# Designs tried in a protein design run: peptides against a protein of PDB entry 1IK9. Part 206

Target 1, 211 residues: chain A of PDB entry 1IK9
Amino acid sequence: MERKISRIHLVSEPSITHFLQVSWEKTLESGFVITLTDGHSAWTGTVSESEISQEADDMAMEKGKYVGELRKALLSGAGPADVYTFNFSKESCYFFFEKNLKDVSFRLGSFNLEKVENPAEVIRELICYCLDTIAENQAKNEHLQKENERLLRDWNDVQGRFEKCVSAKEALETDLYKRFILVLNEKKTKIRSLHNKLLNAAQEREKDIKQ
Target 2, 207 residues: chain A of PDB entry 1IK9 as posed
Amino acid sequence: MERKISRIHLVSEPSITHFLQVSWEKTLESGFVITLTDGHSAWTGTVSESEISQEADDMAMEKGKYVGELRKALLSADVYTFNFSKESAYFFFEKNLKDVSFRLGSFNLEKVENPAEVIRELIAYALDTIAENQAKNEHLQKENERLLRDWNDVQGRFEKAVSAKEALETDLYKRFILVLNEKKTKIRSLHNKLLNAAQEREKDIKQ
Target 3, 195 residues: chain B of PDB entry 1IK9 as posed
Amino acid sequence: MERKISRIHLVSEPSITHFLQVSWEKTLESGFVITLTDGHSAWTGTVSESEISQEADDMAMEKGKYVGELRKALLSVYTFNFSKESAYFFFEKNLKDVSFRLGSFNLEKVENPAEVIRELIAYALDTIAENQAKNEHLQKENERLLRDWNDVQGRFEKAVSAKEALETDLYKRFILVLNEKKTKIRSLHNKLLNA

## One batch from the design tools (peptide; made by RFdiffusion4, then SolubleMPNN)

Design b2_p24_5_s1 (from b2_p24_5, 16 letters changed)
Fold by OpenDDE base, seed 5:
Structure b2_p24_5_s1 (fold): chain B 211 residues (1-211), chain C 211 residues (1-211), chain A 24 residues (1-24)
Amino acid sequence: as target 1 above (211 residues)
Amino acid sequence: as target 1 above (211 residues)
Amino acid sequence: SELEKMKKELEELKKEGQELENEK
């Protein structure tokens, strides 16, 4: 089961932060349980897939688009842009919310809730879920941090090996060229010496022919 | 201000999860505010540095060690080992906790709490803090995840460059040796040719002298 | 390795080059 808790402000009680919990299985489209609390009282309603479909039809909105709007309204919390407004009557247990656009406001959905007999249980469970989520996220953070440190070490090790490889390549090239030049110079000297001996032998032969 | 919320079980109400909030500035030793709630009622007490010092003295425990035990008891939650037991009387507002060791149980501390007039406000604030902490931890997780992905890319890039460097070094060494052998063979052939010309010139000179 | 073969050929080439220096 998936769950999201958000804080909302009711138009009727703007000074009192309310908490909106939505719980669902796999997809919000298949239905969800909505719970509203002010930290003292709680109200819960179940929204079925058929109710979601009916609300989409009543709005003349495609179901996937409607569910997308429900996700934004109910799971994102009231973003700082006041795009969604929430209303709840404690007397009627009627919950509704609107989407406010620059030129158009419209009701996005409405639900009948029921007052929970033991709100303390709902509140305790909600706090437990928050604490569990904090613990899970902390464990994930610690794991990611350790992986980050590992990756950084591995990167440094490879970088150091790469730099050594570059230096070794340059040193190899330089050393090989120096050694080759030395050997080639020896062979050039020998060739020059042999040419001089040939020239001298030819000059001596010309002298012997001239008696 | 630092804050920790933990879930605890009271000996008097083992079926009802309670929440223990501790808030302090910089160090727990300098004092803290303790809040207990069952999701319906809340109780708060302030513990001063002097009270902490007095409790340490009464226990004949070094202050740093005592504060260390307070941290474990009040900030770690009841670990799965039931090492800490919590007691609270709603009538007297007396809160105390014990450390249970194999052979010894002892009272670690006791505090007088006061019933909060508006527990809903305390509960709402507590839930808000949990939701804020979740959001902060999620943002940190997303950041660490992106950094890990970056580090992994950087590692792959350096690894690929390193492998190319190794291959280039081997190819360079091989190519340089091949080129050198070719040039050396040309010089050897020229030296052999010059030696043969010298031998022929010497033989012709010996013929001319015998003539 | 091909590199060891080439090193050996280079050493042989050096040796033959030295033998051609000693023949004189």
Scores: peptide ipSAE 0.013, ipTM 0.806, DockQ to the pose 0.034; fails the geometry check
Fold by OpenDDE base, seed 2:
Order: C-alpha cells, then sequence, then structure tokens
Structure b2_p24_5_s1 (fold): chain B 211 residues (1-211), chain C 211 residues (1-211), chain A 24 residues (1-24)
C-alpha cells in the first residue's frame, strides 16, 4: 500500500489547515482511500476504480489523463496554492475539488466521506506514519551521505594516482630518450672515429703508391 | 529552535501511543518546552535551566551527565521499549519518567504540564512539522542520490583514464625500447663493417710492403 | 615540446646514419 499525506485548505475553513491522506495499492487508478482531518475530527471515504472510470467518462477525459490530474490534485500537496480548490461540507460529508485554470475552472472530482467515530486513533496513526517516514528517510540520508563520502575519497585516491601516472609517463619518456641519445652519441662518435681512420689509411696508401 | 517528536507509551495507557514533542534552543540544557498528545488532547509544560540544574543536584548527578540522560529519554524516541518508563496523570497533569536499569530503576525527571485548550491546533502544527521535515529530508535524499550518481560516474571516468594511462605507459616503454634496439643494431652493424674495412686495408698494406 | 624535439633529433640521427651509408 502506498500513502501520501498533504496539507490542504478548504474553501469553508481557509484559516484551518486540513490534512488529506490518500492510500492506494500500486496505482491510484485502481481506487484509493481518502482521509481528511483537521486534527480534531476525521472523515474517510473509499473511491473505487469504477468511480474513477465514471468520473473520467463524465468529464469526457481519457482515463490515464484523468488519473494524472487526480495524482496532481490529491498527492502533490498544495502545489502553488491557486491551482486546486478543495471544498468540504461537514454536514453533508461531501468533498469535491476543482482545477482552476487561467480561463476556466472545472470540478475534477467529488467524494462522499464518512465521519470517523474515533478520530484520535486516525490522527495517532497518521502521526506514526509521518514519524516512521522521517526515520526511514533519515536512515537513507545517512547511508547516502556515507556512500558519498566514500565515493569522494575513492575518487580523490584514483585522481591522485592518475596524476602520478601521467607525470610518471612523461618522466619515463624523457628519461628513456636522454639515455638513448647518450648511447647513440657514443656509437656516432665511434663511427666517425672509424671513418677518419679509414680515410687516413687510404691517404697513406695513396702516398705509398705515389715514390 | 530545535524540535524532536517521539512516540511514547504511558504506564496508565499502554494501549494508546502518545507523542512527546520536545522543543529547545541550541542545547537541551538551557531548558525546553515539552508537549504531550494522544491525538485528541494535548498537554504542555516549560522546563527551565534552573529546574534541570535542580533535578541534577537532587539526583547527585553531574549536570552534563544528567542532560545526556534527558536527551536519551526525551529525544531518542522509545529506544528498546524497556529502558525508560513514562508516567502521566491527566488529573494532576504530572508527568514523570524513570530509567530502568538491570538492578535499579530511578526517577530521571518530573514535570507539571498544563492541558491545552485547543489541542487541534497543536496537533495540526505537529503534523505540519512532520510533513515539512519529510519534504526537507526527501529533497536532501534526492540531492544526495544525484550527487552519488555523479560521483560514481566521475569515479568510473577517472578509473578508466587511469587504466588507460597505465597501459599507455607500459606500451610506451616497450615501444621505445624496441625502436632503440633497432637503431643500436644498425649502428653496431656499421661499426662492425667499418672495422672489417680497416682490417682489410691493413692486410692489403702489409701485402704491398712485403711485396 | 621537449619530447618532440628529442624525437626530431633521433630522426635526424637516423637520417645522418643513412646518409653515411649511401656515401663508399
Amino acid sequence: as target 1 above (211 residues)
Amino acid sequence: as target 1 above (211 residues)
Amino acid sequence: SELEKMKKELEELKKEGQELENEK
């Protein structure tokens, strides 16, 4: 079961923050349980998949698009306060909400709720869910923080080794070339010396032939 | 102001989860506001720095150690359920708690609370704080997750570059040695050829002199 | 780079070595 709690303001009670809990299985499209509370009273209703389909048909909206609008209205919390208007009558237990667009407002959905006999239990459970969610998110954050610190250390270690490898490659290339040039110069000097000896021997032979 | 909400069970109402809110400025030692609720009623009390000091003195406990025990009792939530026992009388509004050790139980603190006239407002504010904390922790979690994914990519990139650098260093060394050996062998062959020419020229000169 | 200079000097040393073979 998935759950989302959001703050809403009712048109009838704009000074009192209400809390809207929506609970569903896998997808909101399959139906959901809605709970409204003001911290003193609670109201609950069940919305079936058939009711969602009927509301989509009544709106002449494609079901997937309609469910997308429900998700924005019921799960996003108060988006920028002015997009969705929530209405609830405590007398009739009728809940409805409208989407306010620039040039048009339209009813997005309506539900009959029932007043909960023991609202304190619903409120305690809601607070329990919030505290459990906080604890789970804190544990995830601590884990991710430790992983990020580990990854940063590992990155710095590899980066430092990489920089050393680059420098060592350049140093190796330079050292090898220097050593090679020294050995080549020795061989070049020997070749020049041998050529000079050959030239001298040839010149001496030409002198010996010319007597 | 710092705040912590925890679940507690009262000895008088073990079947009903209560919520203990503690609010303080910078340190718990400077005093705190305590709020108890069952989701229907709320009770609030203020504990001063002088009261904390007096309770530490009455216990013959060093103040820093006493505050450390208060922090564990009031802020940790129900640790393993059996370490701290919470008691509250709705009639007297007297709250006290005990630390249960293996061989001894002792009163850790006691507070007079006052019943809140509008508990719904306190409960709404408590739920609001929980929802705000969830939203903040979710935003931190999403940020840390994105950073973790970035750091992992950056680590993989540097690791791949490092491995390429190591391989390129080894390949460079091998290639330079191969090229050097080729050039050295050419020079060695030239030196040998020149020596043979010198030996032949010397032998021919010895023949011409004998001749 | 110094490395490119050294590569050029090594190639020149190779060329001078070949020219000394083409001259006999």
Scores: peptide ipSAE 0.012, ipTM 0.806, DockQ to the pose 0.033; fails the geometry check
Fold by OpenDDE base, seed 1:
Structure b2_p24_5_s1 (fold): chain B 211 residues (1-211), chain C 211 residues (1-211), chain A 24 residues (1-24)
Amino acid sequence: as target 1 above (211 residues)
Amino acid sequence: as target 1 above (211 residues)
Amino acid sequence: SELEKMKKELEELKKEGQELENEK
């Protein structure tokens, strides 16, 4: 089961932050449980897949698009853009929300909720879920932080080895060329010496023939 | 101001999870505000630095050690090891906690709390803080995850470049030696040829002189 | 630059070695 808790403001009680919990299985399309609380009272309702399909049909909206709007309205919290307006009557236990566009406002959905007899249990469970989520996210963050520190150390080590390898390659090439030039110059000197000896021997022979 | 919320179980109400909020400035040693809630009622008290010092003195415990025990008791939540036992009387608003060791249990601290007139506001603020903490931790988690993925890509890139550099160094050395051997052998052949020509010229001259 | 200079010197030494072979 997936769960999302968001803070919302009701048009009827704009000074009191309410919390909207949505719980669902795999996809919001398959239905969900909605819980509203003000920290004192709680209200819960179940929305079926058939009700979601009916609301999409009533709106003449494609089901996937409608579910996408439900997800934005109910799971994102009312972001500062006030794109979604939430209404709840404690008397009728009727919850509805509207999407506010520049030139048109329309009802996106409505739910009949029931007042929870023991709201303290719902509130405690909600706080427990928040604390569990904090603990899980903290453990994940500590793990990722340690892993990032490891990866950074490993990257710096390999980078340093790479730079040493580049420098060592250049140094090797330079050293090998110097050694090769030395040996080749020795051979070149030997060839020149032998050539001069041959020229001298040929000149001496030509002198000996000319007597 | 720093804040920690923990779940605790009261000896008087072991079936009902309570939440212990501790709020402090910089260090717990400078004093703190404690808030207890069951999701319906809330109780708050302020503990001064002087009270912390007095409790440490009464226990004949070094202040830093005592504050260390307070931190473990009040900020870690009762972990599954039940090292700390929490007691609260709703009638007297008296909160106290004990440290349970193998052979000794002792009172670690006690606080007079006051019942909050509007517990719903305290509960809403507590839930808001949890949701804010979740959002902050999620944003940090997403950032660390993206950084982790970047660092891993960068590590793999440098590792691949390093391996190519090592292979290129070995290939360069091998190629340079092969080229050098070729040139050296050509020079050796030329030296041998010139030496043979010199030997022949010397033998011919010795024949011409004997002639 | 220095490596290129050494490569050029090595090639020149190769060429002079071939010229000395073509001269006989």
Scores: peptide ipSAE 0.012, ipTM 0.806, DockQ to the pose 0.032; fails the geometry check
Fold by OpenDDE base, seed 3:
Structure b2_p24_5_s1 (fold): chain B 211 residues (1-211), chain C 211 residues (1-211), chain A 24 residues (1-24)
Amino acid sequence: as target 1 above (211 residues)
Amino acid sequence: as target 1 above (211 residues)
Amino acid sequence: SELEKMKKELEELKKEGQELENEK
């Protein structure tokens, strides 16, 4: 089961923050349970897949688009844009919400809720769920932080090894060339010396032939 | 201001989860506000630094140690070890808690609470705080996740560059040695050839002299 | 670079070594 709690403001009670809990299985399209509370009273209703389908048909809206609007209205809380307005009558237990656009306001959905006999139990369970969610998110945060610290250490290690490898490659190239030039110069000097000896021997032989 | 909400069980009402909210500035030692709720009623009390000091003195406990015990009792929730037990009288509004060890149970602290006139406001604010905390923790988790993904990409990039550098260093060394050996062998061959020509010239000259 | 100078000097040494072989 998935659950989302959001803060809403009722048109009739704009100074009192209400909490809208929505609970569903896998997809909101398959139906959901809605719970409204003001921290003293609670009201609950069950919305079936058939009711969602009927509301979509009544609106002449494609079901997937309608469910997308439900998800924005019921799970996001009323964002700062007041695009979704919520109405509830405590007398009739009738809950309805509207989408407000620049040129059009239309009713998006309506539900009959029932007053919960023991609102304290619903409120306690809601707080428990919030505390559990906080604990789970904290544990995930601590895990991600430890992983971040590990990845940073691993990055620094590889970076340091890479820099050493670059420097070692440059040093190796320089050293090998220096050694190579030294040995070649020695061999070049020896070749020149041997050529001079051959030239001298040839000149001496030419002198000996000329007596 | 810092705040912590925990779940507790009262000895008098073990089937009903209560919520203990503690609010403080910087350090719990400087005093705190305690709020107890059952989801219907709420009770609040203010604990001063002087009261904390007096309780520590009455217990003959060092203040830092006493505050450490308060932090464990009031901020951790009763962990699964039942080391801390909580008592509250709704009639007297007297709240007290005990530390239970194998051989000793002792009262750790006591507070007089006052019944809140508008418990719904306290409960709504408590739920708001929980929802804010959830949103903040989610944002932190999303940030840490993105950072971890960045660090992993950066690590993979440096690792790949490092491996290429290692391979390039080994290839360079091998290539330079091969080239060096080739040139050295050419020069050795030339030196040998020149020595043989000198030996032949000397032998021919020795024949011409005998001749 | 110093490395480019060394490469050039190596090529010159190689060339002079070949010229001394083609001159006999």
Scores: peptide ipSAE 0.014, ipTM 0.805, DockQ to the pose 0.035; fails the geometry check

Design b2_p24_5_s2 (from b2_p24_5, 15 letters changed)
Fold by OpenDDE base, seed 5:
Structure b2_p24_5_s2 (fold): chain B 211 residues (1-211), chain C 211 residues (1-211), chain A 24 residues (1-24)
Amino acid sequence: as target 1 above (211 residues)
Amino acid sequence: as target 1 above (211 residues)
Amino acid sequence: SELEKMKKELEELKKEGKELENEK
């Protein structure tokens, strides 16, 4: 079961933060349980897939688009843009919400809720879920932090090996050229010496022919 | 201000999860505010630095050690080891907790609480804090995830460059040796040719002298 | 390895080069 808790403000009680819990299985489209609380009282309603389909039809909206709007309204909380307004009557237990656009406001959905007999149990369970979620997220963060530190070490190790490889390549090239030039110069010196010996031998032969 | 919420079980109400909130500035030793709630009622007490010091003295415990025990009891929640037991009387508003060791149980501390007039406000604020903490931890998690993905890309890039550097070094060494051998062989051939010319010139001179 | 073979050939060329320098 998936669950999302958001804070909302009711038009009728703007000074009192309310909490909207939505619980569903796999997809919001298959239906959900909605719970509203003010920290003292709680109200719960079950919304079926058929009710979602009927609301989509009543709005002349494609079901997937309608569910997408429900997901934004009910699971994102009222974003800072006040795009969604929430209304609840404690007397009628009627919950409805609107989407406010620049030039158009429209009712997105409405649900009948029932007052919970033991709101303290709902509130305790809600707090437990929040604490569990905090603990799970902390454990994930600690794991990610350790992986981050590992990856950084591994990166530094490879970077250091790469720099050593670059330096070793440059040193190798320089050393090989120096060694080659030395050997080549020896051979050039030998060639020059042999040419001089040939020139001297030719000059001596010309002297011997001239007696 | 630092804050920790934990779930606890009271000896008097073992079936009802209670929530223990502790709020303090910088150090728990400087004093703290303790809030207990069952999701319907709330009780709050302020514990001063002087009260902490007095409780440490009454226990004949060093203050730092005592504060360390308070931190474990009040901020860690009841760990699965039931090392800490909590008691609260709703009638007297007296809260006390014990440390249970294998062979020894002792009272670690006791506080007088006061019933909150508007528990719903305390509960709403507590839920708000939990939701804020969840959002903050999610943002940290998303950031760490993105950093890990970045570090992994950077590692792969450097690793690929390193492998190319190794291959390039080996190829360079091989190519340089091949080129050097070719040039040296040319010089060796020239030296051999010059030696043969010198030998022929010497033989011709010996013929001319015998002539 | 081909590299060891080339190193050996280069050393032999150095040696022959020194022998040709000592012959004189």
Scores: peptide ipSAE 0.013, ipTM 0.806, DockQ to the pose 0.034; fails the geometry check
Fold by OpenDDE base, seed 1:
Structure b2_p24_5_s2 (fold): chain B 211 residues (1-211), chain C 211 residues (1-211), chain A 24 residues (1-24)
Amino acid sequence: as target 1 above (211 residues)
Amino acid sequence: as target 1 above (211 residues)
Amino acid sequence: SELEKMKKELEELKKEGKELENEK
């Protein structure tokens, strides 16, 4: 079961932050449980897949698009853009929300909720879920932080080895060329010496023939 | 201001999870505000630095050690080890907690709390803080995850370049030696040829002189 | 670079080595 808790503001009680919990299985399309609380009272309702399909049909909206709007309205919290307006009557236990566009506002959905007899239990469970989520996310953060530190150390080590390898390659090439030039110069000197000896021997022979 | 919320179980109400909020400035030693709630009622008290010092003195415990025990008791939640036992009387608003060791239990601290007139506001603020903490931790997790993925890609890139550099160094050495051997062999052949020409010229001159 | 200079010197030494072969 997936769960999302968001803070919302009701048009009827704009000074009191309310909390909207949505719980669902795999996809919001298959239905969900909605819970509203003000920290004192709680209200819960179940929305079926058939009700979601009916609301999509009533709106003449494709089901996937409608579920996408429900997800934005109910799971994202009212972001600062006030794109969604939430209404709830404690008297009728009727919850509805509207999407506010520049030139048109329309009702996106409505739910009949029931007042919870023991709201303290719902509130405690909600706080427990928040604390569990904090603990899980903290453990994940600590793990990712340690992994980042490891990866950074490993990257710096390989980078340093790579730079040493490049420098060692250049040094090797330079050393090999220097050694080779020395050996070639020795051989060149020997070839020149032998050529001079041949020229001298040929000149001496030409002198010996000319007597 | 720093804040920690923990779940605790009261000896008087072991079936009902309570929440213990502790709020402090910089260090717990400078004093703190304690808030207890069951999701319906809330109780708050302020503990001063002087009270912390007095409790440490009354226990004949070094202040830093005592504050260390307070931190474990009040900020860690009752971990599964039941090392700390929490007691609260709704009638007297008296909160106290004990440390349970193998052979000895002792009172670690006690606080007079006051019942909050509007517990719903305290509960809403507590839930808001939990949701804010979740959002902050999620944003941090997403950042760390993206950084991990970047660092891993960068590590793999440098590792691949390093391996190519090592292979290129070995290939360079091998290629240079092969080329050098070829040139040296050519020079060696030329030296041998010139030596043979010198020997022949010397033999011809010796024949011409004997002639 | 010093490496390019050495490569050029090696090429020149190869050329001089061939010229000394074509001279006989």
Scores: peptide ipSAE 0.012, ipTM 0.806, DockQ to the pose 0.032; fails the geometry check
Fold by OpenDDE base, seed 4:
Structure b2_p24_5_s2 (fold): chain B 211 residues (1-211), chain C 211 residues (1-211), chain A 24 residues (1-24)
Amino acid sequence: as target 1 above (211 residues)
Amino acid sequence: as target 1 above (211 residues)
Amino acid sequence: SELEKMKKELEELKKEGKELENEK
């Protein structure tokens, strides 16, 4: 089961933060349980897949697009843009929400809720879920931090090896060329010396033939 | 201001989870505000640095060690070991906690609390803090995850460059030596040829002299 | 290593080059 808790402001009670919990299995499209609380009272309603489909049809909206709007309204929390307005009557237990566009507001959905008999239990469970989520996220953060530090060490090690490899390649190339030039020059000098000796020997032989 | 919320079980109400909020500035040693809630009622008390010092003295415990025990009791939550027992009387508003050791349990501290007039406000604020902490931790997790993915990519890039550098160094060395040997052998062949020509010229001259 | 073999061949090639000088 997946769950999301968000802060919302009700049009009827803008001075007090309400909390909207939505719980579902796999996808919001399959239905969900909605719980509203003000920290004293709680209200719950179950929304079925058939009700979601009916609301989409009533809006003449494609079901997947409608569910996408439900996710934004009910799961995103009050984003910085008051794109969604929430209304709840404690008397009728009627909950409805609207999407506010520039020139048009329209009702996105409506649910009948029931007042929870023991709101303290719902509130305690909600706080427990928050604390569990904090603990899980902290453990994940600590793991990711340690892994990040490991990866940074590994990167620095490879980088240092790479730099040493580059320097060693350049040094090798320079050394090999220097050695090559030295040996080549020595052999060239020897060839020149031998050629001069051959020329001298030929000149002496020409002198000996000329008596 | 720092804050920690933990789940505790009261000896008087073991069937319902209570939440213990501790709020402090910089260090718990400087004093703290303790808030207890069951999701319906809330109780708050302020503990001063002088009260902490007095409790440490009454226990004949060094203050830093005592504060270390307070941190474990009040901030760690109910760890898996029921090392700390919490007691609260709703009638007297007297809160006390004990450290349970193998052979000895002792009172670690006691506080007089006051019932909060509007517990819903305290509960809403507590839930808000939990939701804010979740959002902050999620943002940190997403950041660390992206950084981890970046570091892994950077590591793979440097590793691939390093492997190419190693291969290029080996290839360079092999190529340079092959070229060097070829040129050197050519020069050696030329030197040998010139020496043979010199030897032949000397032998012919010796024949001409013997003639 | 092939490199050490090549270094040895190079040193031998230097020695042979010097021996050809010392035989005169």
Scores: peptide ipSAE 0.012, ipTM 0.807, DockQ to the pose 0.034; fails the geometry check
Fold by OpenDDE base, seed 2:
Structure b2_p24_5_s2 (fold): chain B 211 residues (1-211), chain C 211 residues (1-211), chain A 24 residues (1-24)
Amino acid sequence: as target 1 above (211 residues)
Amino acid sequence: as target 1 above (211 residues)
Amino acid sequence: SELEKMKKELEELKKEGKELENEK
């Protein structure tokens, strides 16, 4: 079961924050349980998949698009306050909400709710869920923080090794070339010395032939 | 202002989860506001720094150690259920709690609370705080997750570059040595050829002199 | 780069070495 709690303001009670809990299985499209509370009273209703389909048909809206609008209205909390208007009559227990667009407002959905006999239990359970969610999210955050610190250390270690490898490659190339030039110069000097000895021997032979 | 909400069970109402809110400025030692609720009624009390000091003195406990025990009792939530026992009389509005050790139980603190006239407002504010905390923690979690994914990508990139650098260093060394050996062998062959020419010229000169 | 200079010097040393072979 998935659950989302959001703050809403009712048109009838704009000064009192209400809380809207929606609970569903896998997808909101399969139906959901809606609970409204003001921290003193609570109201609950069940919305079936057939009711969602009927409301989509009544709106002449494609079901997936309609469910997408329900998700935005019921699960997002108060988006920018002016997009969705929530209405509830405590007398009739009739809940309805409208989407307000720039040029048009339309009813997005309506539900009959029932007043909960023991609202304190619903409120306690709601607070319990919030506290459990906080604890779970804190544990995830602490875990992610520790992993982030580990990954940063590992990155710095590899980066430092990489920089050392680059420098060592350049140093190796430079050292090898220096050593090679020294050896080549020794060989070049020997070749020059041998050529000079050959030239001298040839000149001496030409002198010996010319007597 | 710092705040912590925890679940507690009262000895008088073990079947009903209560919520204990503690609010303080910077340190719990400077005093705090305590709020107890069952989701229907709420009770609030203020505990001063002087009262904390007096309770520490009455217990013959060092103040820092006493505050450390208060922090565990009031802020940790129900630790393993059996360490702290909470008592509250709705009639007298007297709240007290005990620390249960293996061989001894002792009163850790006591407070007079006042019944809140509008508990729904306190409950709504408490739920609001929980929802805000959830939203903040979710945003932190999403941020840390994105950073973790970034750091992992960056680590993999640097690791791959490092491995390529190591391989390129080894390949460079091998290639340079091969090239150097080729050039050195050419020079060595030239030296040998020149030596042979010198030996032949010397032998021919010895023949010409004998001739 | 110093490395490119050294590569050029090595190529020049190879050329001088070939010229000394083409001169006998």
Scores: peptide ipSAE 0.016, ipTM 0.808, DockQ to the pose 0.033; fails the geometry check

